# Designs tried in a protein design run: peptides against a protein of PDB entry 4PN1. Part 1

No score or structure here was measured in a lab: all are predicted.

Target 1, 261 residues: chain A of PDB entry 4PN1
Amino acid sequence: KIEMNFLNKPIVPDTTKVISNFLTHYLITEPVEHVEIEAKLGTLIDLETQNRFEFPVMNETILNPEFNLRTRFESDMTASEHKYLNEFLNQAFRDSQKPGRLPFAYKHTKQVDLFYETEDNSRDKIRVSKNQSDNQVLACVKKRRVADLFLYCPNDAFDIRISISDELPVSMPSGNQQPSLTRLKDRVGYVHQEIKIDLTKTTQNDPVYDTTERHELEVEFGNIADLRDRAQKAKDGMEAPLFRRVQLFMDNVRILRREHS
Unless a header shows other numbers, all headers, positions and changes below count from the first letter of the chain.
Peptide ipSAE is a variant of ipSAE made for these designs: the mean of its two directions, with the distance scale d0 fixed at 1.0 Angstrom where the peptide's residues are scored. Compare it only between designs on the same protein; published cut-offs may not carry over.
A fold fails the geometry check if it doesn't show the stated peptide or something in it is severely misdrawn.

## One batch from the design tools (peptide; made by RFdiffusion4; aimed at target 1 V18 N64 E66)

Design b1_p23_2
Pose (drawn by RFdiffusion4):
Structure b1_p23_2 (pose): chain A 256 residues (1-205, 211-261), chain P 23 residues (1-23)
Amino acid sequence: KIEMNFLNKPIVPDTTKVISNFLTHYLITEPVEHVEIEAKLGTLIDLETQNRFEFPVMNETILNPEFNLRTRFESDMTASEHKYLNEFLNQAFRDSQKPGRLPFAYKHTKQVDLFYETEDNSRDKIRVSKNQSDNQVLACVKKRRVADLFLYCPNDAFDIRISISDELPVSMPSGNQQPSLTRLKDRVGYVHQEIKIDLTKTTQNTTERHELEVEFGNIADLRDRAQKAKDGMEAPLFRRVQLFMDNVRILRREHS
Amino acid sequence: EEEEEELEEEEEELEESLEEKVE
């Protein structure tokens, strides 16, 4: 017989607790009506060295946003790093279809991104996405970035950025308006337990941009868990962000 | 050793700041 600790009851990892606080704030305390919560793989770049951020730590660590660490985030990876993760996810996809497993879901999208500027003093963009096939509109949203949280991961090829955005559905722009940006997007979507794993390849109209992003697919249920956590029963919220961060961690450690 | 103490203080401050935002 073996116990996990001298209490024999599970304890919350420090990171899971902190991220739960970050998510509960923008879900409940200062709520965002149309919230998108996603984490992107990439690289933390030191502004002076223009190389990967160096920090005297040995494990995954959350950076305090109230400190100026002179750093930016490169949400990009090589074509090989993108293909390597594609193969790994495909293999993980088929293994989930086997008996006893909760299966993956799959959705491949070939669409066009149109970005517009706003009439306000804000730096928001109005995004219009269309199919590359029939050109029917998939979405028309005004997107505002609310908050970011950076995880420096010295043991891995990637760092993590957790973004909280606000995607408000808006009406279509006028025809007599030039889009600020137009590009193709090849998004390969995997879904497991309502956690979305998106593998995107954008083509600038040339420059290519390869990304991997992981986002909560069921916000309404997550908001409910955030409410229960504010009221004391915080175990479901913890179990949720633990699953999210563990998925993000698995994909982060996958590299040649 | 001093640098480890400073890092621990930053991590505690981050935890306390995010907890107060939830309250």

## One batch from the design tools (peptide; made by RFdiffusion4; aimed at target 1 V18 H25 E66 L149)

Design b1_p27_7
Pose (drawn by RFdiffusion4):
Structure b1_p27_7 (pose): chain A 256 residues (1-205, 211-261), chain P 27 residues (1-27)
Amino acid sequence: KIEMNFLNKPIVPDTTKVISNFLTHYLITEPVEHVEIEAKLGTLIDLETQNRFEFPVMNETILNPEFNLRTRFESDMTASEHKYLNEFLNQAFRDSQKPGRLPFAYKHTKQVDLFYETEDNSRDKIRVSKNQSDNQVLACVKKRRVADLFLYCPNDAFDIRISISDELPVSMPSGNQQPSLTRLKDRVGYVHQEIKIDLTKTTQNTTERHELEVEFGNIADLRDRAQKAKDGMEAPLFRRVQLFMDNVRILRREHS
Amino acid sequence: DYYEELAKNWLTEEEKEELEEEEEEEE
């Protein structure tokens, strides 16, 4: 017989607790009506060296946003790094279809992105996405970035950025208006336990941009868990962000 | 200690004032 600790009851990892606080704040305390919560793989770039951020730590660590670390985030990866993750996810996809497994879901989207500027002093963009096939509109949203949280991962090829955005559905722009940006987007979507794993390849109308993003697919249920956490029963919220971060961690460690 | 201090970032202003008063009373 073996116990996990001298208490024999599970304990919350420090990072899971902190991220739960970050998510509960923008879900409950200062709620965002149309919230999108996603984490992207990429690289933390030191502003002076223009290289990867160097920090005297040996494990995955959350950076305090109330400190100026002179850093930016590159949400980009090479074509090989993108293909490697594609193959790994495809293999993980088929293995989930086997007996005893909770299966993956799959959705491949070939669409066009149209970005517009706003009439306000804000730096928000109005995004219009259309099918490359029939050109029917998939979405028309005004997107506002609310908060970011950066995880420096010295043991891996990637760092993590947790973004909280606000995607408000809005009406279509006028025809007599030039879009600030127009690009193709090849999104390969995997879904497991309502956690979305998106592998995106955008083509600038040339420059290519390869990304991997992981987002909560069921916000309403997550908001409910955030409410219960604020009221004391915080175990469901912890179990949720633990699953999210562990998925993010698996994909982060996958590299040649 | 670091993650305890980091968790304070998402406290309300009133909660931060009450925590600072408690720390001063403990000192």

## One batch from the design tools (peptide; aimed at target 1 V18 F22 N64 L149)

Design b1_p28_5 (made by RFdiffusion4)
Pose (drawn by RFdiffusion4):
Structure b1_p28_5 (pose): chain A 256 residues (1-205, 211-261), chain P 28 residues (1-28)
Amino acid sequence: KIEMNFLNKPIVPDTTKVISNFLTHYLITEPVEHVEIEAKLGTLIDLETQNRFEFPVMNETILNPEFNLRTRFESDMTASEHKYLNEFLNQAFRDSQKPGRLPFAYKHTKQVDLFYETEDNSRDKIRVSKNQSDNQVLACVKKRRVADLFLYCPNDAFDIRISISDELPVSMPSGNQQPSLTRLKDRVGYVHQEIKIDLTKTTQNTTERHELEVEFGNIADLRDRAQKAKDGMEAPLFRRVQLFMDNVRILRREHS
Amino acid sequence: SHTWWEEHEEEEEEEEEEEEEEEEEEEE
């Protein structure tokens, strides 16, 4: 017989607790009506060296946003790094279809992105996405970035950025208006337990941009868990962000 | 600016103060 600790009851990892606080704040305390919560793989770049951020730590660590670390985030990866993750996810996809496993879901989207500027002093963009096939509109949203949280991961090829955005559905722009940006987007979507894993390849109308992002697919349920956490029963919320971060961690460690 | 971060640090400080008070009571 073996116990996990001298209490024989599970304990919350420090990171899971902190991220749960970050998510509960923008879900409950200062709620965002149309919230998108996603984490992107990429690289933390030191502003002076223009290289990867160097920090005297040995494990995955959350950076305090109240400190100026002179850093930016590159949400980009090479074509090989993108293909490597594609193959790994495809293999993980088929293995989930086997007996005893909760299966993956799949959705491949070939669409066009149209970005517009706003009439306000804000730096928000109005995004219009259309099918490359029939050109029917998939979405028309005004997107505002609310908060970011950076995880420096010295043991891996990637760092993590957890973004909280606000995607408000809005009406279509006028025809007599020039879009600030127009590009193709090849999104390969995997879904497991309502956690979305998106592999995106955008083509600038040339320059290519390869990304991997992981987002909560069921916000309403997550908001409910955040409410229970604020009221004492915080175990479901912890179990949820633990699953999210562990998925993010698996994809982060996958590299040649 | 990030109130959730400051509240989290305050909760850790309160837990350390409560542990120090429990150690003092045990020593008494």

Design b1_p28_5_s1 (made by RFdiffusion4, then SolubleMPNN; from b1_p28_5, 13 letters changed)
Fold by OpenDDE base, seed 1:
Structure b1_p28_5_s1 (fold): chain B 261 residues (1-261), chain A 28 residues (1-28)
Amino acid sequence: as target 1 above (261 residues)
Amino acid sequence: SHKWLEELKEEEEEKKKKEEEEELLKKL
């Protein structure tokens, strides 16, 4: 007979506990009402060297936010890496359609994001998202970044930023306002067990600078109500449901950050 | 401030204290 360990009980990794606590704070303790929780693949850059940050660790490590490491996070990848991940996810989608598996859902969206300044000169702009094909309004929100948690991943192609944002639904800007910025987004979205995986190509035209293109991959919790319920149970002493959901989320992130062309 | 990190540290300290108390009780 094989046992899990000498207690023959499940054990929770520290990474899961730390992330669970981070999420619980912004879900329950100091709750964000219209919360978005996502992980982005990218690179921690050393501000002094402009190269990838180097830290004396040998595996995935949550960086302590109390320490200023003089880094920036670049949420971008090459077109070839982005293409490879798209092909990888397409294969995963196909495999999930087989009998006995839980299937992916798939959606391809092309949208335009229009950014408007607020009358109160707030740092946060109003974003209006429209479908490129029919100009249907998809969303009108004011997004505020609340918190970030960074994971240094020395063995993988990408580092990770977990971000908590407040996406407040707001009324459409007045018809007399012109957008200060326009972005084109080509998004391929996958959903598995209420975890969203999005590959996004963003194109931005600047009158002064050349057209810039960005390639991003993000993983998002698709059911915030369920996650909030799990976080509340954790505060009440039942941590297992939250830990299981966070573990699932992080395993998906870990799969993706290891894949590269 | 990173309040969530403070909460994590407090929870860890409380767990440690409980474990120490349980160990002490076993020795009596």
Scores: peptide ipSAE 0.168, ipTM 0.598, DockQ to the pose 0.600
OpenDDE base, seeds 2, 3, 4, 5: peptide ipSAE 0.152, 0.138, 0.164, 0.149; ipTM 0.585, 0.588, 0.609, 0.592

Design b1_p28_5_s3 (made by RFdiffusion4, then SolubleMPNN; from b1_p28_5, 16 letters changed)
Fold by OpenDDE base, seed 3:
Structure b1_p28_5_s3 (fold): chain B 261 residues (1-261), chain A 28 residues (1-28)
Amino acid sequence: as target 1 above (261 residues)
Amino acid sequence: MYEWLKKLEEEKEKEKKEKEEKEKLEKE
């Protein structure tokens, strides 16, 4: 008979504990009402060198948010990397349709995001999302970034930003308001066990600057109600359900950040 | 300091104290 360890009990990695506590804070302690929780793949850039930041660590490391590291996070990848990840996820989708597996769901969406200034000169813009094909309004929200947690990943193609956001539903801007910014989004979405994986190509037309294209990959918790329930149980002393869900999320992120063309 | 981070530090200090107390009791 083989045992897991000398206690014969599962051990929770520190990464899982730290992320779980971070999430519990914004789910339960200081709850964000319309919370979005996502991880973006990208690069931690040293502001002094404009290169990828180098930390004296050899594995995935959560950066302490109390330290000003003079970094920025670039949530972008090359078109080739994005294409590779799309092909990888397409194969994973196909494999998941086989008997004995839990299937992916797949959705392709093309939308236009229109950004409007608020009358109160709030820093937060109103985002109106419309379907490109029929101009149907999909959402009208005011998104506020609440918190970020950065993971430096020296052995992988990408670093990670975990973000807590508040997406407040708001009324449509008045018909006389013009958008300050327009973005086209081509999004390929995959869902597995209520974890959303989105590949997004964003095109922004600036009248002054050249058209910019971004390629993003994000991983999102698809069931916030379940996650909040798990976080509440963790506060009540039963941490295992939350740890399992965070571990699942992070394992998906870890798979994706290792893939590169 | 972030409250969630403070909690993590407090938990670590608690675990350390409990370990030290256990080690003292085993030596007596």
Scores: peptide ipSAE 0.246, ipTM 0.658, DockQ to the pose 0.835
OpenDDE base, seeds 1, 2, 4, 5: peptide ipSAE 0.116, 0.238, 0.073, 0.227; ipTM 0.538, 0.649, 0.459, 0.632; seed 4 fails the geometry check

## One batch from the design tools (peptide; made by RFdiffusion4; aimed at target 1 N21)

Design b1_p29_8
Pose (drawn by RFdiffusion4):
Structure b1_p29_8 (pose): chain A 256 residues (1-205, 211-261), chain P 29 residues (1-29)
Amino acid sequence: KIEMNFLNKPIVPDTTKVISNFLTHYLITEPVEHVEIEAKLGTLIDLETQNRFEFPVMNETILNPEFNLRTRFESDMTASEHKYLNEFLNQAFRDSQKPGRLPFAYKHTKQVDLFYETEDNSRDKIRVSKNQSDNQVLACVKKRRVADLFLYCPNDAFDIRISISDELPVSMPSGNQQPSLTRLKDRVGYVHQEIKIDLTKTTQNTTERHELEVEFGNIADLRDRAQKAKDGMEAPLFRRVQLFMDNVRILRREHS
Amino acid sequence: MEDFWEMFKEEKEEFEEEEEEEEEEEEEE
């Protein structure tokens, strides 16, 4: 017989607790009506060296946003790094279809992105996405970035950025308006337990941009867990962000 | 649950106070 600790009850990892606080704030305390919560793989770039951020730590660590660490985030990866993750996810996809497993879901989207500027002093963009096939509109949203949280991961090829955005559905722009940006997007979507794993390849109309993003697919349920956490029963929220971060961690450690 | 931004602001204030105490000790030495 073996116990996990001298209490024999599970304890919350420090990171899971902190991220739960970050998510509960923008879900409950200062709520965002149309919230998108996603984490992206990428690289933390030191502004002076223009290289990967160096920090005297040995493990995955959350950076305090209240400090100026002179850093930016490159949400990009090589074509090989993108293909490697594609193969790994495909293998993980088929293995989930086997007996005793909770299966993966799959959705491949070939669409066009149209970005517009706003009439306001804000730096928000109005995004229009259409099918590359029939050109029917998939979405028309005004997107505002609310908050970011950076995880420096010295043991891995990638760092993590957790973004909280606000995607408000809006009406279509006028025809007599030039889009600020137009590009193709090849999004390969995997879904497991309502956690979305998106593998995106955007083509600038040339330059290619390869990304991997992991987002909560069921916000309404997550908001409910955040409410219970604020009221004392915080176990379901913790179990949720633990699953999210562990998925993010698995994909982060996958590299040649 | 705790306020995420207040936790980091308090850590920042404690860190600045520790730096000021270290500078005072160096000046007294």

## One batch from the design tools (peptide; made by RFdiffusion4; aimed at target 1 N64 L149)

Design b1_p30_5
Pose (drawn by RFdiffusion4):
Structure b1_p30_5 (pose): chain A 256 residues (1-205, 211-261), chain P 30 residues (1-30)
Amino acid sequence: KIEMNFLNKPIVPDTTKVISNFLTHYLITEPVEHVEIEAKLGTLIDLETQNRFEFPVMNETILNPEFNLRTRFESDMTASEHKYLNEFLNQAFRDSQKPGRLPFAYKHTKQVDLFYETEDNSRDKIRVSKNQSDNQVLACVKKRRVADLFLYCPNDAFDIRISISDELPVSMPSGNQQPSLTRLKDRVGYVHQEIKIDLTKTTQNTTERHELEVEFGNIADLRDRAQKAKDGMEAPLFRRVQLFMDNVRILRREHS
Amino acid sequence: EEEEEEEEEAEEEIEEYYEEQDEKREEAQE
């Protein structure tokens, strides 16, 4: 007989607790009506060295945003790193279809991104996405970035950025208006337990941009868990962000 | 010696930030 600790009851990891606070704030305390919560793989770049961020730590660590660490985030990876993660996810996809497993879901999208500027002093963009096939509109949203949280991961090839955005559905722009940006997007979507794993390849109309992003697919249920956490029963919220961060961690450690 | 001092300062800052998050969580539950 073995216990996990001298209390014999599970304990919350420090990171899971902190991220739960970060998510509860923008879900409940200062709520965002149309919230998108996603984490992207990439690289923390030191502004002076223009290389990967160096920090005297040995494990995955959350950076305090109230400190100026002179850093930016490169949400990009090589084509090989993108293909390697694609193969790994495909293998993980088929293994989930086997008996006793909760299966993966799959959705491949070939669409066009159109970005517009706003009439306001804000730096928001109006995004219009269309199918590359029939050109029917998939979405028309005004997107505002609310908050970011950076995880420096010295033991891995990638760092993590957790973004909280606000995607408000808006009406279509006028025809007599030039889009600020137009690009193709090849999004390969995997879904497991309502956690979305998106593998995106954007082509600039040339420059290619390869990304991997992991986002909560069921916000309404997550908002409910954030409410229960604010009222004391915080176990379901913790179990949720633990699952999210563990998925993000698995994909982060996958590299040649 | 300088690299050991910087490592100790970085560890202190990380610990203070996690303690502030605990205070915020407790206050939000009140």

